# Ledger of designs, part 11: peptides against a protein of PDB entry 1Y0J

Target 1, 39 residues: chain A of PDB entry 1Y0J
Amino acid sequence: EARECVNCGATATPLWRRDRTGHYLCNACGLYHKMNGQN

## One batch from the design tools (peptide; aimed at target 1 H23)

Design b2_p16_4_s2 (made by RFdiffusion4, then SolubleMPNN; from b2_p16_4, 7 letters changed)
Fold by OpenDDE base, seed 4:
Structure b2_p16_4_s2 (fold): chain B 39 residues (1-39), chain A 16 residues (1-16)
Amino acid sequence: as target 1 above (39 residues)
Amino acid sequence: LKIPPEELQAFLEQLK
């Protein structure tokens, strides 16, 4: 299985990020969480 | 909770 963003489901991104609990997020979703809080 | 697609898109537009 390929890594995927837990928010949007993307399987490719310029930069993988992780939320505070360790879940993978694509760059865009990770930036959103960082700036607006994890939903 | 998942970020609503429209909200995420609006955020991305603002990043430009």
Scores: peptide ipSAE 0.578, ipTM 0.846, DockQ to the pose 0.721
OpenDDE base, seeds 1, 2, 3, 5: peptide ipSAE 0.582, 0.572, 0.571, 0.577; ipTM 0.845, 0.843, 0.844, 0.846; seed 1 fails the geometry check

Design b2_p16_4_s3 (made by RFdiffusion4, then SolubleMPNN; from b2_p16_4, 8 letters changed)
Fold by OpenDDE base, seed 1:
Structure b2_p16_4_s3 (fold): chain B 39 residues (1-39), chain A 16 residues (1-16)
Amino acid sequence: as target 1 above (39 residues)
Amino acid sequence: LKVPREELEAFLAELR
């Protein structure tokens, strides 16, 4: 299946993450959101 | 929700 980071648009990542509302984030964007909260 | 690429890159740089 196809997936895309809702923040940066990346379609590939070592680890898919999800924010508190279920949006898919690449590893990097997910780490940013986890440490700083949604922007 | 959207984080500018520059802001993301700065964040990652701080972790190095």
Scores: peptide ipSAE 0.400, ipTM 0.792, DockQ to the pose 0.764
OpenDDE base, seeds 2, 3, 4, 5: peptide ipSAE 0.396, 0.389, 0.391, 0.395; ipTM 0.789, 0.786, 0.788, 0.789; seed 2 fails the geometry check

Design b2_p16_4_s4 (made by RFdiffusion4, then SolubleMPNN; from b2_p16_4, 8 letters changed)
Fold by OpenDDE base, seed 2:
Structure b2_p16_4_s4 (fold): chain B 39 residues (1-39), chain A 16 residues (1-16)
Amino acid sequence: as target 1 above (39 residues)
Amino acid sequence: LYVPPEDLQAFLEELA
């Protein structure tokens, strides 16, 4: 697979996350989005 | 929450 974080473009991460609408985020971006509720 | 350094770096790079 060629997955990419929709926020930062990272192609590798220890843990892929997904927002409520299904977009893939790297671990850091996923946490950031969750913490701030925005990009 | 713990964020792996490599992930944090990628994120910070996006913000810069």
Scores: peptide ipSAE 0.176, ipTM 0.690, DockQ to the pose 0.094
OpenDDE base, seeds 1, 3, 4, 5: peptide ipSAE 0.062, 0.064, 0.056, 0.067; ipTM 0.580, 0.588, 0.571, 0.581; seeds 1, 5 fail the geometry check

Design b2_p16_5 (made by RFdiffusion4)
Pose (drawn by RFdiffusion4):
Structure b2_p16_5 (pose): chain A 39 residues (1-39), chain P 16 residues (1-16)
Amino acid sequence: as target 1 above (39 residues)
Amino acid sequence: ELLEEKAEKLEALLEE
């Protein structure tokens, strides 16, 4: 609905986080890219 | 772009 997640596809996220590369990630897959540090 | 990077990583693992 809101956007297409590149890791899970869950559009029922409370908020969306954009990665530095410009991708749209959810509160889960987006958090991973932050906490992991790597890609 | 992220999906392409993932596909490249998966191809490299299958080659190993």

Design b2_p16_5_s1 (made by RFdiffusion4, then SolubleMPNN; from b2_p16_5, 13 letters changed)
Fold by OpenDDE base, seed 2:
Structure b2_p16_5_s1 (fold): chain B 39 residues (1-39), chain A 16 residues (1-16)
Amino acid sequence: as target 1 above (39 residues)
Amino acid sequence: DLRARRAAREREEREQ
C-alpha cells in the first residue's frame, strides 16, 4: 500500500497536504484546493 | 474545482 492523492492519484509529491476532512492531497492539489476552496 | 488539477496532471502524465 502507498499513499495517494485523493484527487489526482499521485503517489509522490514534495509535500503531502490534507483537506479539511483529513484526506491526503499532493502539494499541487492541496494548494489548488486551498486557493479555490472547492473540490 | 480539483477536477482542473486532475486533468492537468493527466496531461502531464500522458506527455511523459
Scores: peptide ipSAE 0.183, ipTM 0.687, DockQ to the pose 0.067
OpenDDE base, seeds 1, 3, 4, 5: peptide ipSAE 0.165, 0.170, 0.157, 0.171; ipTM 0.678, 0.681, 0.670, 0.677

Design b2_p16_5_s2 (made by RFdiffusion4, then SolubleMPNN; from b2_p16_5, 12 letters changed)
Fold by OpenDDE base, seed 3:
Structure b2_p16_5_s2 (fold): chain B 39 residues (1-39), chain A 16 residues (1-16)
Amino acid sequence: as target 1 above (39 residues)
Amino acid sequence: DYLEKKKKLEELKKQL
């Protein structure tokens, strides 16, 4: 098993982020969602 | 809708 971004499925990222509910997001998706308030 | 995205990604992976 391996950690995956809940948005794009990426298994590797320079920095793992988490949304407000605790879901793991890769750096890119995390930043995108933070700025757009979406998921 | 992370659940739906997950389902679609799983399906896509099966094609690889």
Scores: peptide ipSAE 0.172, ipTM 0.652, DockQ to the pose 0.105
OpenDDE base, seeds 1, 2, 4, 5: peptide ipSAE 0.126, 0.158, 0.150, 0.134; ipTM 0.615, 0.642, 0.639, 0.620

Design b2_p16_5_s3 (made by RFdiffusion4, then SolubleMPNN; from b2_p16_5, 11 letters changed)
Fold by OpenDDE base, seed 3:
Structure b2_p16_5_s3 (fold): chain B 39 residues (1-39), chain A 16 residues (1-16)
Amino acid sequence: as target 1 above (39 residues)
Amino acid sequence: DLLALRKEEEEKKKEL
């Protein structure tokens, strides 16, 4: 299983997140998007 | 919104 954050390219994170369109985000980017709505 | 995949990740970890 290989997964990459669609935002920063990270391949590891303490918590993967997935957006409405099914894209994977690392925890950091996910939280950023959650708080700001966009990159 | 954004799904936190804790359970999924834990199950994925069991693959190894």
Scores: peptide ipSAE 0.188, ipTM 0.591, DockQ to the pose 0.028
OpenDDE base, seeds 1, 2, 4, 5: peptide ipSAE 0.185, 0.180, 0.174, 0.143; ipTM 0.590, 0.585, 0.585, 0.566

Design b2_p16_5_s4 (made by RFdiffusion4, then SolubleMPNN; from b2_p16_5, 11 letters changed)
Fold by OpenDDE base, seed 3:
Structure b2_p16_5_s4 (fold): chain B 39 residues (1-39), chain A 16 residues (1-16)
Amino acid sequence: as target 1 above (39 residues)
Amino acid sequence: ELEELRKKREELLKQL
């Protein structure tokens, strides 16, 4: 296995998040995505 | 708009 952030490719993060469609994002990318909404 | 963040983070990670 080994999970990866679909945005930046990071394999480790303090907290895994998911976008509206269920893709995994690292904490940083997830927060950015949530704040800005669109891509 | 996530493209800019994606590029920056990927480049930063490559340096590690």
Scores: peptide ipSAE 0.039, ipTM 0.542, DockQ to the pose 0.073
OpenDDE base, seeds 1, 2, 4, 5: peptide ipSAE 0.023, 0.036, 0.023, 0.031; ipTM 0.410, 0.508, 0.433, 0.495; seeds 2, 5 fail the geometry check

Design b2_p16_6 (made by RFdiffusion4)
Pose (drawn by RFdiffusion4):
Structure b2_p16_6 (pose): chain A 39 residues (1-39), chain P 16 residues (1-16)
Amino acid sequence: as target 1 above (39 residues)
Amino acid sequence: EAAAEAAEEAVLAAQE
């Protein structure tokens, strides 16, 4: 609905987080890219 | 590596 997640596809996220590369990630897959540090 | 970069660029173009 809102966007297409590149890791899970869950559009029922409370909020969307954009990665530094410009991708759209959810509160789960987007948090991974932050906490992991790497890609 | 070049293939991974081209895939990321394709995903970004699809999100636009």

Design b2_p16_6_s1 (made by RFdiffusion4, then SolubleMPNN; from b2_p16_6, 12 letters changed)
Fold by OpenDDE base, seed 2:
Structure b2_p16_6_s1 (fold): chain B 39 residues (1-39), chain A 16 residues (1-16)
Amino acid sequence: as target 1 above (39 residues)
Amino acid sequence: EEEEKKKLEEILKKEE
């Protein structure tokens, strides 16, 4: 199977994260959204 | 802010 970051489309990351609605984010995008409180 | 996102990506590249 393969998954993609809903923000940047990355298919590989050291750590997959999920937003509050369950969508997958790569580690970088997840941290970015957490810090800024937005997409 | 793309700059902050890029900063985080750079941190990831240095790690691992």
Scores: peptide ipSAE 0.042, ipTM 0.499, DockQ to the pose 0.039
OpenDDE base, seeds 1, 3, 4, 5: peptide ipSAE 0.039, 0.039, 0.042, 0.035; ipTM 0.516, 0.496, 0.496, 0.505

Design b2_p16_6_s2 (made by RFdiffusion4, then SolubleMPNN; from b2_p16_6, 14 letters changed)
Fold by OpenDDE base, seed 1:
Structure b2_p16_6_s2 (fold): chain B 39 residues (1-39), chain A 16 residues (1-16)
Amino acid sequence: as target 1 above (39 residues)
Amino acid sequence: SEEERKRLEEILEREK
C-alpha cells in the first residue's frame, strides 16, 4: 500500500500534507489548496 | 489539478 496525493496522484513529495478531513496531499497540492481553498 | 501542481513544483524548485 502506497500513499498518494488525493488531488494529483503523486506518490512522492518533499512534504506530505493533509486536508481538514485527513486526506493526504503532496506539498504542491497542499499549497494549491491553501492558496485557493479549492481542489 | 495536475497542471497547477506542476506549476507550483516549478516555482518551488526555482526558489531553491
Scores: peptide ipSAE 0.061, ipTM 0.536, DockQ to the pose 0.035
OpenDDE base, seeds 2, 3, 4, 5: peptide ipSAE 0.053, 0.055, 0.030, 0.052; ipTM 0.542, 0.537, 0.452, 0.539

Design b2_p16_6_s3 (made by RFdiffusion4, then SolubleMPNN; from b2_p16_6, 14 letters changed)
Fold by OpenDDE base, seed 2:
Structure b2_p16_6_s3 (fold): chain B 39 residues (1-39), chain A 16 residues (1-16)
Amino acid sequence: as target 1 above (39 residues)
Amino acid sequence: KEEEEKRKKEILEKEK
């Protein structure tokens, strides 16, 4: 399985994050979503 | 949106 960030398509990140619905986000996109309240 | 994606990738690259 090749995990990908659902926002930017990145396949590698120092820390995988997930939104409330379980979608995987790279660290950068996860932090961005947290700051902007995006899901 | 594409510029936003580019910015996010730059942040990710610097965190590696």
Scores: peptide ipSAE 0.041, ipTM 0.480, DockQ to the pose 0.046
OpenDDE base, seeds 1, 3, 4, 5: peptide ipSAE 0.048, 0.043, 0.018, 0.045; ipTM 0.481, 0.445, 0.355, 0.483; seeds 1, 3, 5 fail the geometry check

Design b2_p16_6_s4 (made by RFdiffusion4, then SolubleMPNN; from b2_p16_6, 13 letters changed)
Fold by OpenDDE base, seed 4:
Structure b2_p16_6_s4 (fold): chain B 39 residues (1-39), chain A 16 residues (1-16)
Amino acid sequence: as target 1 above (39 residues)
Amino acid sequence: EEEEQRRLEEILERER
């Protein structure tokens, strides 16, 4: 399927992640959301 | 990077 990261629009990633409501994020954007303390 | 964080927050807020 044509999956896209809801943040950056990436269509491919080594690991798809999802937010609390099930929207897809690429690995990088998912990690940014989860792990950023200031950046 | 800060801009991307803000965008993610806005996406999540829209669904609450």
Scores: peptide ipSAE 0.087, ipTM 0.546, DockQ to the pose 0.126
OpenDDE base, seeds 1, 2, 3, 5: peptide ipSAE 0.085, 0.098, 0.106, 0.083; ipTM 0.594, 0.566, 0.575, 0.561; seeds 2, 3 fail the geometry check

Design b2_p16_7 (made by RFdiffusion4)
Pose (drawn by RFdiffusion4):
Structure b2_p16_7 (pose): chain A 39 residues (1-39), chain P 16 residues (1-16)
Amino acid sequence: as target 1 above (39 residues)
Amino acid sequence: AAEAAAAALIAKQEAA
């Protein structure tokens, strides 16, 4: 609905986080790219 | 090539 997640596809996220590369990630897959540090 | 693929994926997400 809101956007297409590149890791899970869950559009029922409370909020969306954009990665530095410009991708759209959810509160789960987006948090992974932050906490992991790597890609 | 990798950069063009990433840009196409971002454009697809924005079109959603």

Design b2_p16_7_s1 (made by RFdiffusion4, then SolubleMPNN; from b2_p16_7, 9 letters changed)
Fold by OpenDDE base, seed 3:
Structure b2_p16_7_s1 (fold): chain B 39 residues (1-39), chain A 16 residues (1-16)
Amino acid sequence: as target 1 above (39 residues)
Amino acid sequence: ERARRDAELIARQEAL
């Protein structure tokens, strides 16, 4: 099973990020959420 | 709202 960003479904990213609960986010989604106060 | 968002992400993960 391949890793996927829980936000956009991307399977590849320069840097995998994780939310406070441990769910994986691609770099872009992780930064977006961080900047906008989202998960 | 954070709790709701967390639940949404958890649900998405479970669907994978």
Scores: peptide ipSAE 0.083, ipTM 0.547, DockQ to the pose 0.277
OpenDDE base, seeds 1, 2, 4, 5: peptide ipSAE 0.082, 0.062, 0.076, 0.082; ipTM 0.548, 0.566, 0.572, 0.550

Design b2_p16_7_s2 (made by RFdiffusion4, then SolubleMPNN; from b2_p16_7, 8 letters changed)
Fold by OpenDDE base, seed 4:
Structure b2_p16_7_s2 (fold): chain B 39 residues (1-39), chain A 16 residues (1-16)
Amino acid sequence: as target 1 above (39 residues)
Amino acid sequence: EEEKRLAELIARQEAL
């Protein structure tokens, strides 16, 4: 199975995160979303 | 959306 960040498409990250609806985000995108709110 | 675009750029930069 190949997991992908729904925001940038990355397939590898130091830490997988999830948005409020359960989609997977890489660490960088997850932190960006948290700091700037929902896109 | 611009926010998603910016997040993508940040992620790519951190991967380098």
Scores: peptide ipSAE 0.128, ipTM 0.664, DockQ to the pose 0.055
OpenDDE base, seeds 1, 2, 3, 5: peptide ipSAE 0.089, 0.090, 0.082, 0.127; ipTM 0.591, 0.603, 0.556, 0.664; seed 5 fails the geometry check

Design b2_p16_7_s3 (made by RFdiffusion4, then SolubleMPNN; from b2_p16_7, 7 letters changed)
Fold by OpenDDE base, seed 5:
Structure b2_p16_7_s3 (fold): chain B 39 residues (1-39), chain A 16 residues (1-16)
Amino acid sequence: as target 1 above (39 residues)
Amino acid sequence: DEEARLQALIARQEAL
């Protein structure tokens, strides 16, 4: 039951984020989504 | 979308 980023599959990150629908994203992917508005 | 997801993968790789 290890958490993983729904975008890149990473299982470790200094900060877990979530998208507007509640899916978990690693810090890097979360910042990417924020920067580009969507993914 | 899938293309954007791929760009995110690249961004993740480049950050390592």
Scores: peptide ipSAE 0.101, ipTM 0.676, DockQ to the pose 0.052
OpenDDE base, seeds 1, 2, 3, 4: peptide ipSAE 0.089, 0.113, 0.106, 0.099; ipTM 0.656, 0.696, 0.682, 0.621; seeds 1, 2, 3 fail the geometry check

Design b2_p16_7_s4 (made by RFdiffusion4, then SolubleMPNN; from b2_p16_7, 8 letters changed)
Fold by OpenDDE base, seed 4:
Structure b2_p16_7_s4 (fold): chain B 39 residues (1-39), chain A 16 residues (1-16)
Amino acid sequence: as target 1 above (39 residues)
Amino acid sequence: DEEARRRALIERQEAL
């Protein structure tokens, strides 16, 4: 199956994360959201 | 360095 980061569209990442509503984020985008609490 | 990482992530976000 093809997973995609809802923020940047990346299909590969060292670690898949999820936002507060359950959407998949690549590691980098997930960290951004975690650090800033926003997109 | 958390701030450095933050700046890098913001830069990435702005490039999208």
Scores: peptide ipSAE 0.115, ipTM 0.706, DockQ to the pose 0.039
OpenDDE base, seeds 1, 2, 3, 5: peptide ipSAE 0.109, 0.134, 0.079, 0.120; ipTM 0.678, 0.717, 0.577, 0.694; seeds 2, 5 fail the geometry check

Design b2_p16_8 (made by RFdiffusion4)
Pose (drawn by RFdiffusion4):
Structure b2_p16_8 (pose): chain A 39 residues (1-39), chain P 16 residues (1-16)
Amino acid sequence: as target 1 above (39 residues)
Amino acid sequence: EEEELEEEKEEEEEEL
């Protein structure tokens, strides 16, 4: 609905986080890219 | 740095 997640596809996220590369990630897959540090 | 980020993004889109 809102956007297409590149790791899970869950559009029922409370909020969306954009990665530095410009991708759209959810509160779960987006948090991973932050906490992991790597890609 | 901007060119590296664009290349990383293109690579991730190709993997998808």

Design b2_p16_8_s1 (made by RFdiffusion4, then SolubleMPNN; from b2_p16_8, 7 letters changed)
Fold by OpenDDE base, seed 4:
Structure b2_p16_8_s1 (fold): chain B 39 residues (1-39), chain A 16 residues (1-16)
Amino acid sequence: as target 1 above (39 residues)
Amino acid sequence: EEEELKALREKLEAEL
């Protein structure tokens, strides 16, 4: 269990998410991507 | 085992 957000590099988050290609995102980055697309 | 259960929950959670 050493997961990292591919967007910001965070290793801890209240909820892990995954993008279309299966990469892990922290909750904040995942929501941001969902709302605005890539970044 | 408990570890397998945890892994399963994490995979499910990642899709939410």
Scores: peptide ipSAE 0.029, ipTM 0.494, DockQ to the pose 0.038
OpenDDE base, seeds 1, 2, 3, 5: peptide ipSAE 0.027, 0.063, 0.027, 0.026; ipTM 0.492, 0.552, 0.488, 0.488; seed 2 fails the geometry check

Design b2_p16_8_s2 (made by RFdiffusion4, then SolubleMPNN; from b2_p16_8, 7 letters changed)
Fold by OpenDDE base, seed 3:
Structure b2_p16_8_s2 (fold): chain B 39 residues (1-39), chain A 16 residues (1-16)
Amino acid sequence: as target 1 above (39 residues)
Amino acid sequence: EAEELEKLREELEKKL
């Protein structure tokens, strides 16, 4: 599987996350979204 | 959570 973070395009991460609409985010971007509530 | 399950799924996938 070639998954990509919808925010930064990263293809590898310690933990894949998903946004509220189900799009995949790398751990870093997922945490960013969680902390800031936006891209 | 779903994310941990996803990691687990991917780890398993590597072995298949």
Scores: peptide ipSAE 0.034, ipTM 0.464, DockQ to the pose 0.037
OpenDDE base, seeds 1, 2, 4, 5: peptide ipSAE 0.024, 0.026, 0.022, 0.022; ipTM 0.435, 0.438, 0.415, 0.452

Design b2_p16_8_s3 (made by RFdiffusion4, then SolubleMPNN; from b2_p16_8, 8 letters changed)
Fold by OpenDDE base, seed 4:
Structure b2_p16_8_s3 (fold): chain B 39 residues (1-39), chain A 16 residues (1-16)
Amino acid sequence: as target 1 above (39 residues)
Amino acid sequence: EEAELAALRERREAEL
């Protein structure tokens, strides 16, 4: 399957995450959003 | 929290 991080466009990550609307984030962006109260 | 759960689900999906 093809997948992209909705934040940075990365197509590969050690761990996919999702935001509250179900869109995929790479691990780095997911953690960034979590730390900033956005995911 | 929801993101953590999503990550767990994604990992499970990858392992299947």
Scores: peptide ipSAE 0.072, ipTM 0.568, DockQ to the pose 0.050
OpenDDE base, seeds 1, 2, 3, 5: peptide ipSAE 0.034, 0.072, 0.045, 0.038; ipTM 0.496, 0.567, 0.510, 0.495

Design b2_p16_8_s4 (made by RFdiffusion4, then SolubleMPNN; from b2_p16_8, 7 letters changed)
Fold by OpenDDE base, seed 2:
Structure b2_p16_8_s4 (fold): chain B 39 residues (1-39), chain A 16 residues (1-16)
Amino acid sequence: as target 1 above (39 residues)
Amino acid sequence: EEEELKRLREELEKKL
């Protein structure tokens, strides 16, 4: 499997996260979304 | 903003 962050396209991250619809986000993008509630 | 996310990722990865 070639997983990618749906926001920035990163293929590697210390911790994968997912949004409410199941899309994968790298750790940074996931935290950013959590803090701002938006892309 | 994408650049900000890139920087954030780099900083967070250094701490993990």
Scores: peptide ipSAE 0.035, ipTM 0.520, DockQ to the pose 0.038
OpenDDE base, seeds 1, 3, 4, 5: peptide ipSAE 0.040, 0.040, 0.018, 0.025; ipTM 0.541, 0.535, 0.420, 0.442; seeds 1, 3 fail the geometry check

## One batch from the design tools (peptide; aimed at target 1 E4 C5 C8 H33)

Design b2_p17_1 (made by RFdiffusion4)
Pose (drawn by RFdiffusion4):
Structure b2_p17_1 (pose): chain A 39 residues (1-39), chain P 17 residues (1-17)
Amino acid sequence: as target 1 above (39 residues)
Amino acid sequence: TYAERLAAVRARRAAAA
């Protein structure tokens, strides 16, 4: 609906987070790219 | 890469359908 997630595809996320590369991530897969640090 | 991950997510959704 809102956007296509690149890790899970869950569009039912409370909010969307954009990565530094410009990709659209959810509150779950987006948090991973922050907490992990790496890609 | 993000492109490969997106292709893998789409393939999983198509297999589940």

Design b2_p17_1_s1 (made by RFdiffusion4, then SolubleMPNN; from b2_p17_1, 5 letters changed)
Fold by OpenDDE base, seed 4:
Structure b2_p17_1_s1 (fold): chain B 39 residues (1-39), chain A 17 residues (1-17)
Amino acid sequence: as target 1 above (39 residues)
Amino acid sequence: SYEERLAAVRAAKAAAE
C-alpha cells in the first residue's frame, strides 16, 4: 500500500502531512493547503 | 471517499503526462 498525496498524487515526499480531514498530503501540498486554507 | 479522490488525482496526473 503505497501512500499517495490526495492533491498531486505524489508517492514520495520528505515529510508526509495530513489535511484537516486526515487525508495524506506530500510536504509541498500540505504546506500549500495550510497557507491557502484549501482542500 | 479517500480512494475516489485518489483515483481522480491519479487519472488527472496520468492525463497530464
Scores: peptide ipSAE 0.469, ipTM 0.817, DockQ to the pose 0.535
OpenDDE base, seeds 1, 2, 3, 5: peptide ipSAE 0.142, 0.129, 0.135, 0.124; ipTM 0.663, 0.647, 0.647, 0.643

Design b2_p17_1_s2 (made by RFdiffusion4, then SolubleMPNN; from b2_p17_1, 7 letters changed)
Fold by OpenDDE base, seed 4:
Formats: C-alpha cells, structure tokens, sequence
Structure b2_p17_1_s2 (fold): chain B 39 residues (1-39), chain A 17 residues (1-17)
C-alpha cells in the first residue's frame, strides 16, 4: 500500500515526516503539526 | 479534526490490507 499523509492525503512529498505517535505526514503538514501542535 | 482524519486513514488502510 502507498504511503500517504494522514492529514491531507498527499502521496508524494520532498520529505516524509511523522507525528508524535508515528503517523506519516508530508513535509508541509509535518512542519505545521510540529510548530503548532495541531494539524 | 486531526484525530478524525487519523481514524479515517487507519480505517482505509485496514480495508486495503
């Protein structure tokens, strides 16, 4: 199965990130989540 | 909410598996 951002559904990103519980996020959503504690 | 989206993704991945 293809990896996807759990927040926006994107399947491609320059850099995959993970939230605090290990769920995959695209670079943009991951940065937002990290900096603001939310998505 | 973020948690609702997480639940939706988990449910979809469960379905695909």
Amino acid sequence: as target 1 above (39 residues)
Amino acid sequence: SYEERLAEVRARKEEEA
Scores: peptide ipSAE 0.174, ipTM 0.655, DockQ to the pose 0.289
OpenDDE base, seeds 1, 2, 3, 5: peptide ipSAE 0.162, 0.163, 0.174, 0.159; ipTM 0.646, 0.648, 0.654, 0.642

Design b2_p17_1_s3 (made by RFdiffusion4, then SolubleMPNN; from b2_p17_1 with T1S A3E R13K)
Fold by OpenDDE base, seed 1:
Structure b2_p17_1_s3 (fold): chain B 39 residues (1-39), chain A 17 residues (1-17)
Amino acid sequence: as target 1 above (39 residues)
Amino acid sequence: SYEERLAAVRARKAAAA
């Protein structure tokens, strides 16, 4: 399967995360999203 | 949706390339 970060489009990351809606975010974007509540 | 968000990201990425 192919996976992409819904914020930056990255296709590779040390750790995949998910936003509140369950959509994939790369590690960096996921951490930012968690802290700020937005991408 | 997931696909809609990805489409937007891909478009922005292409525009920046």
Scores: peptide ipSAE 0.577, ipTM 0.862, DockQ to the pose 0.601
OpenDDE base, seeds 2, 3, 4, 5: peptide ipSAE 0.295, 0.285, 0.290, 0.571; ipTM 0.737, 0.728, 0.733, 0.859

Design b2_p17_1_s4 (made by RFdiffusion4, then SolubleMPNN; from b2_p17_1, 7 letters changed)
Fold by OpenDDE base, seed 1:
Structure b2_p17_1_s4 (fold): chain B 39 residues (1-39), chain A 17 residues (1-17)
Amino acid sequence: as target 1 above (39 residues)
Amino acid sequence: SYEEKLAAVRAAKEAAE
C-alpha cells in the first residue's frame, strides 16, 4: 500500500501519524497539527 | 475526505515544480 501525508504529500517519514479524523500525516506535520490543531 | 486532501496536495506539488 502507498501512504501519503495529507498535508505535505510526503510518501516517507520516520513515523506515520494521524490527524483527528484518521488521515495520515508524516511525523513533522503530525506533530505540528497536534500542537496547533491545524495543518 | 482523505482522497480530496491528497488530490489537493498532489496538485499543489505539481504546480510548484
Scores: peptide ipSAE 0.499, ipTM 0.829, DockQ to the pose 0.610
OpenDDE base, seeds 2, 3, 4, 5: peptide ipSAE 0.178, 0.185, 0.494, 0.171; ipTM 0.662, 0.672, 0.826, 0.655

Design b2_p17_2 (made by RFdiffusion4)
Pose (drawn by RFdiffusion4):
Structure b2_p17_2 (pose): chain A 39 residues (1-39), chain P 17 residues (1-17)
Amino acid sequence: as target 1 above (39 residues)
Amino acid sequence: EALLEALRTHVETGHHH
């Protein structure tokens, strides 16, 4: 609905986080790209 | 560390586009 997640596809996220590369990630897959540090 | 491990499992088992 809101956007297409590149890791899970869950559009029922409370908020969306954009990666530095410009991708759209959720509160789960987006947090991974922050906490992991790597890609 | 435990949250990061859980997120990695979530990414590995998730549907990828």

Design b2_p17_2_s1 (made by RFdiffusion4, then SolubleMPNN; from b2_p17_2, 12 letters changed)
Fold by OpenDDE base, seed 2:
Formats: sequence, C-alpha cells, structure tokens
Structure b2_p17_2_s1 (fold): chain B 39 residues (1-39), chain A 17 residues (1-17)
Amino acid sequence: as target 1 above (39 residues)
Amino acid sequence: SARLKELEELVKNGKKL
C-alpha cells in the first residue's frame, strides 16, 4: 500500500481525509478544500 | 496556494486551525 494526497502528493499526514468523490487528501489539503472549496 | 502552505505549517506544528 502507498497512499498519496491527490492534491499535494504527500505520503504522510496526521489524518487522512477524503473528498466527495473518495479521493484521498492529507489533513491540510482536506481542510483547505473544506474552507475554500478549492485546491 | 499561500493559504495551503500556512495550513500545512499549522498542522505540522500541531496548532489549531
């Protein structure tokens, strides 16, 4: 297994998140998307 | 984005967002 954030490419994060379509995002990118609705 | 970079730093340092 090798998970990677679809936005920034990070392979490690304190908490993995997922977007509405199921793509994995690192915690930071996930929070950014939630707050701004963009990358 | 600049905001994303800031957010990443906060996460790395365990600061509340």
Scores: peptide ipSAE 0.066, ipTM 0.598, DockQ to the pose 0.107
OpenDDE base, seeds 1, 3, 4, 5: peptide ipSAE 0.045, 0.042, 0.047, 0.047; ipTM 0.598, 0.540, 0.585, 0.554; seed 5 fails the geometry check

Design b2_p17_2_s2 (made by RFdiffusion4, then SolubleMPNN; from b2_p17_2, 13 letters changed)
Fold by OpenDDE base, seed 2:
Structure b2_p17_2_s2 (fold): chain B 39 residues (1-39), chain A 17 residues (1-17)
Amino acid sequence: as target 1 above (39 residues)
Amino acid sequence: SERLKELEELVKNGKKL
């Protein structure tokens, strides 16, 4: 397995998140997306 | 941002966003 955040490329995170299209985001990037409504 | 840090902490503590 080589999962990585589609935004920052991180391969490890306390919590994996997914955007509406199903792409994986690390916790930080996922929260950023939610707050700003964009990548 | 400070808000992002706060949200990350909430997640860490098991609280909903």
Scores: peptide ipSAE 0.062, ipTM 0.547, DockQ to the pose 0.101
OpenDDE base, seeds 1, 3, 4, 5: peptide ipSAE 0.055, 0.057, 0.049, 0.054; ipTM 0.543, 0.581, 0.527, 0.541

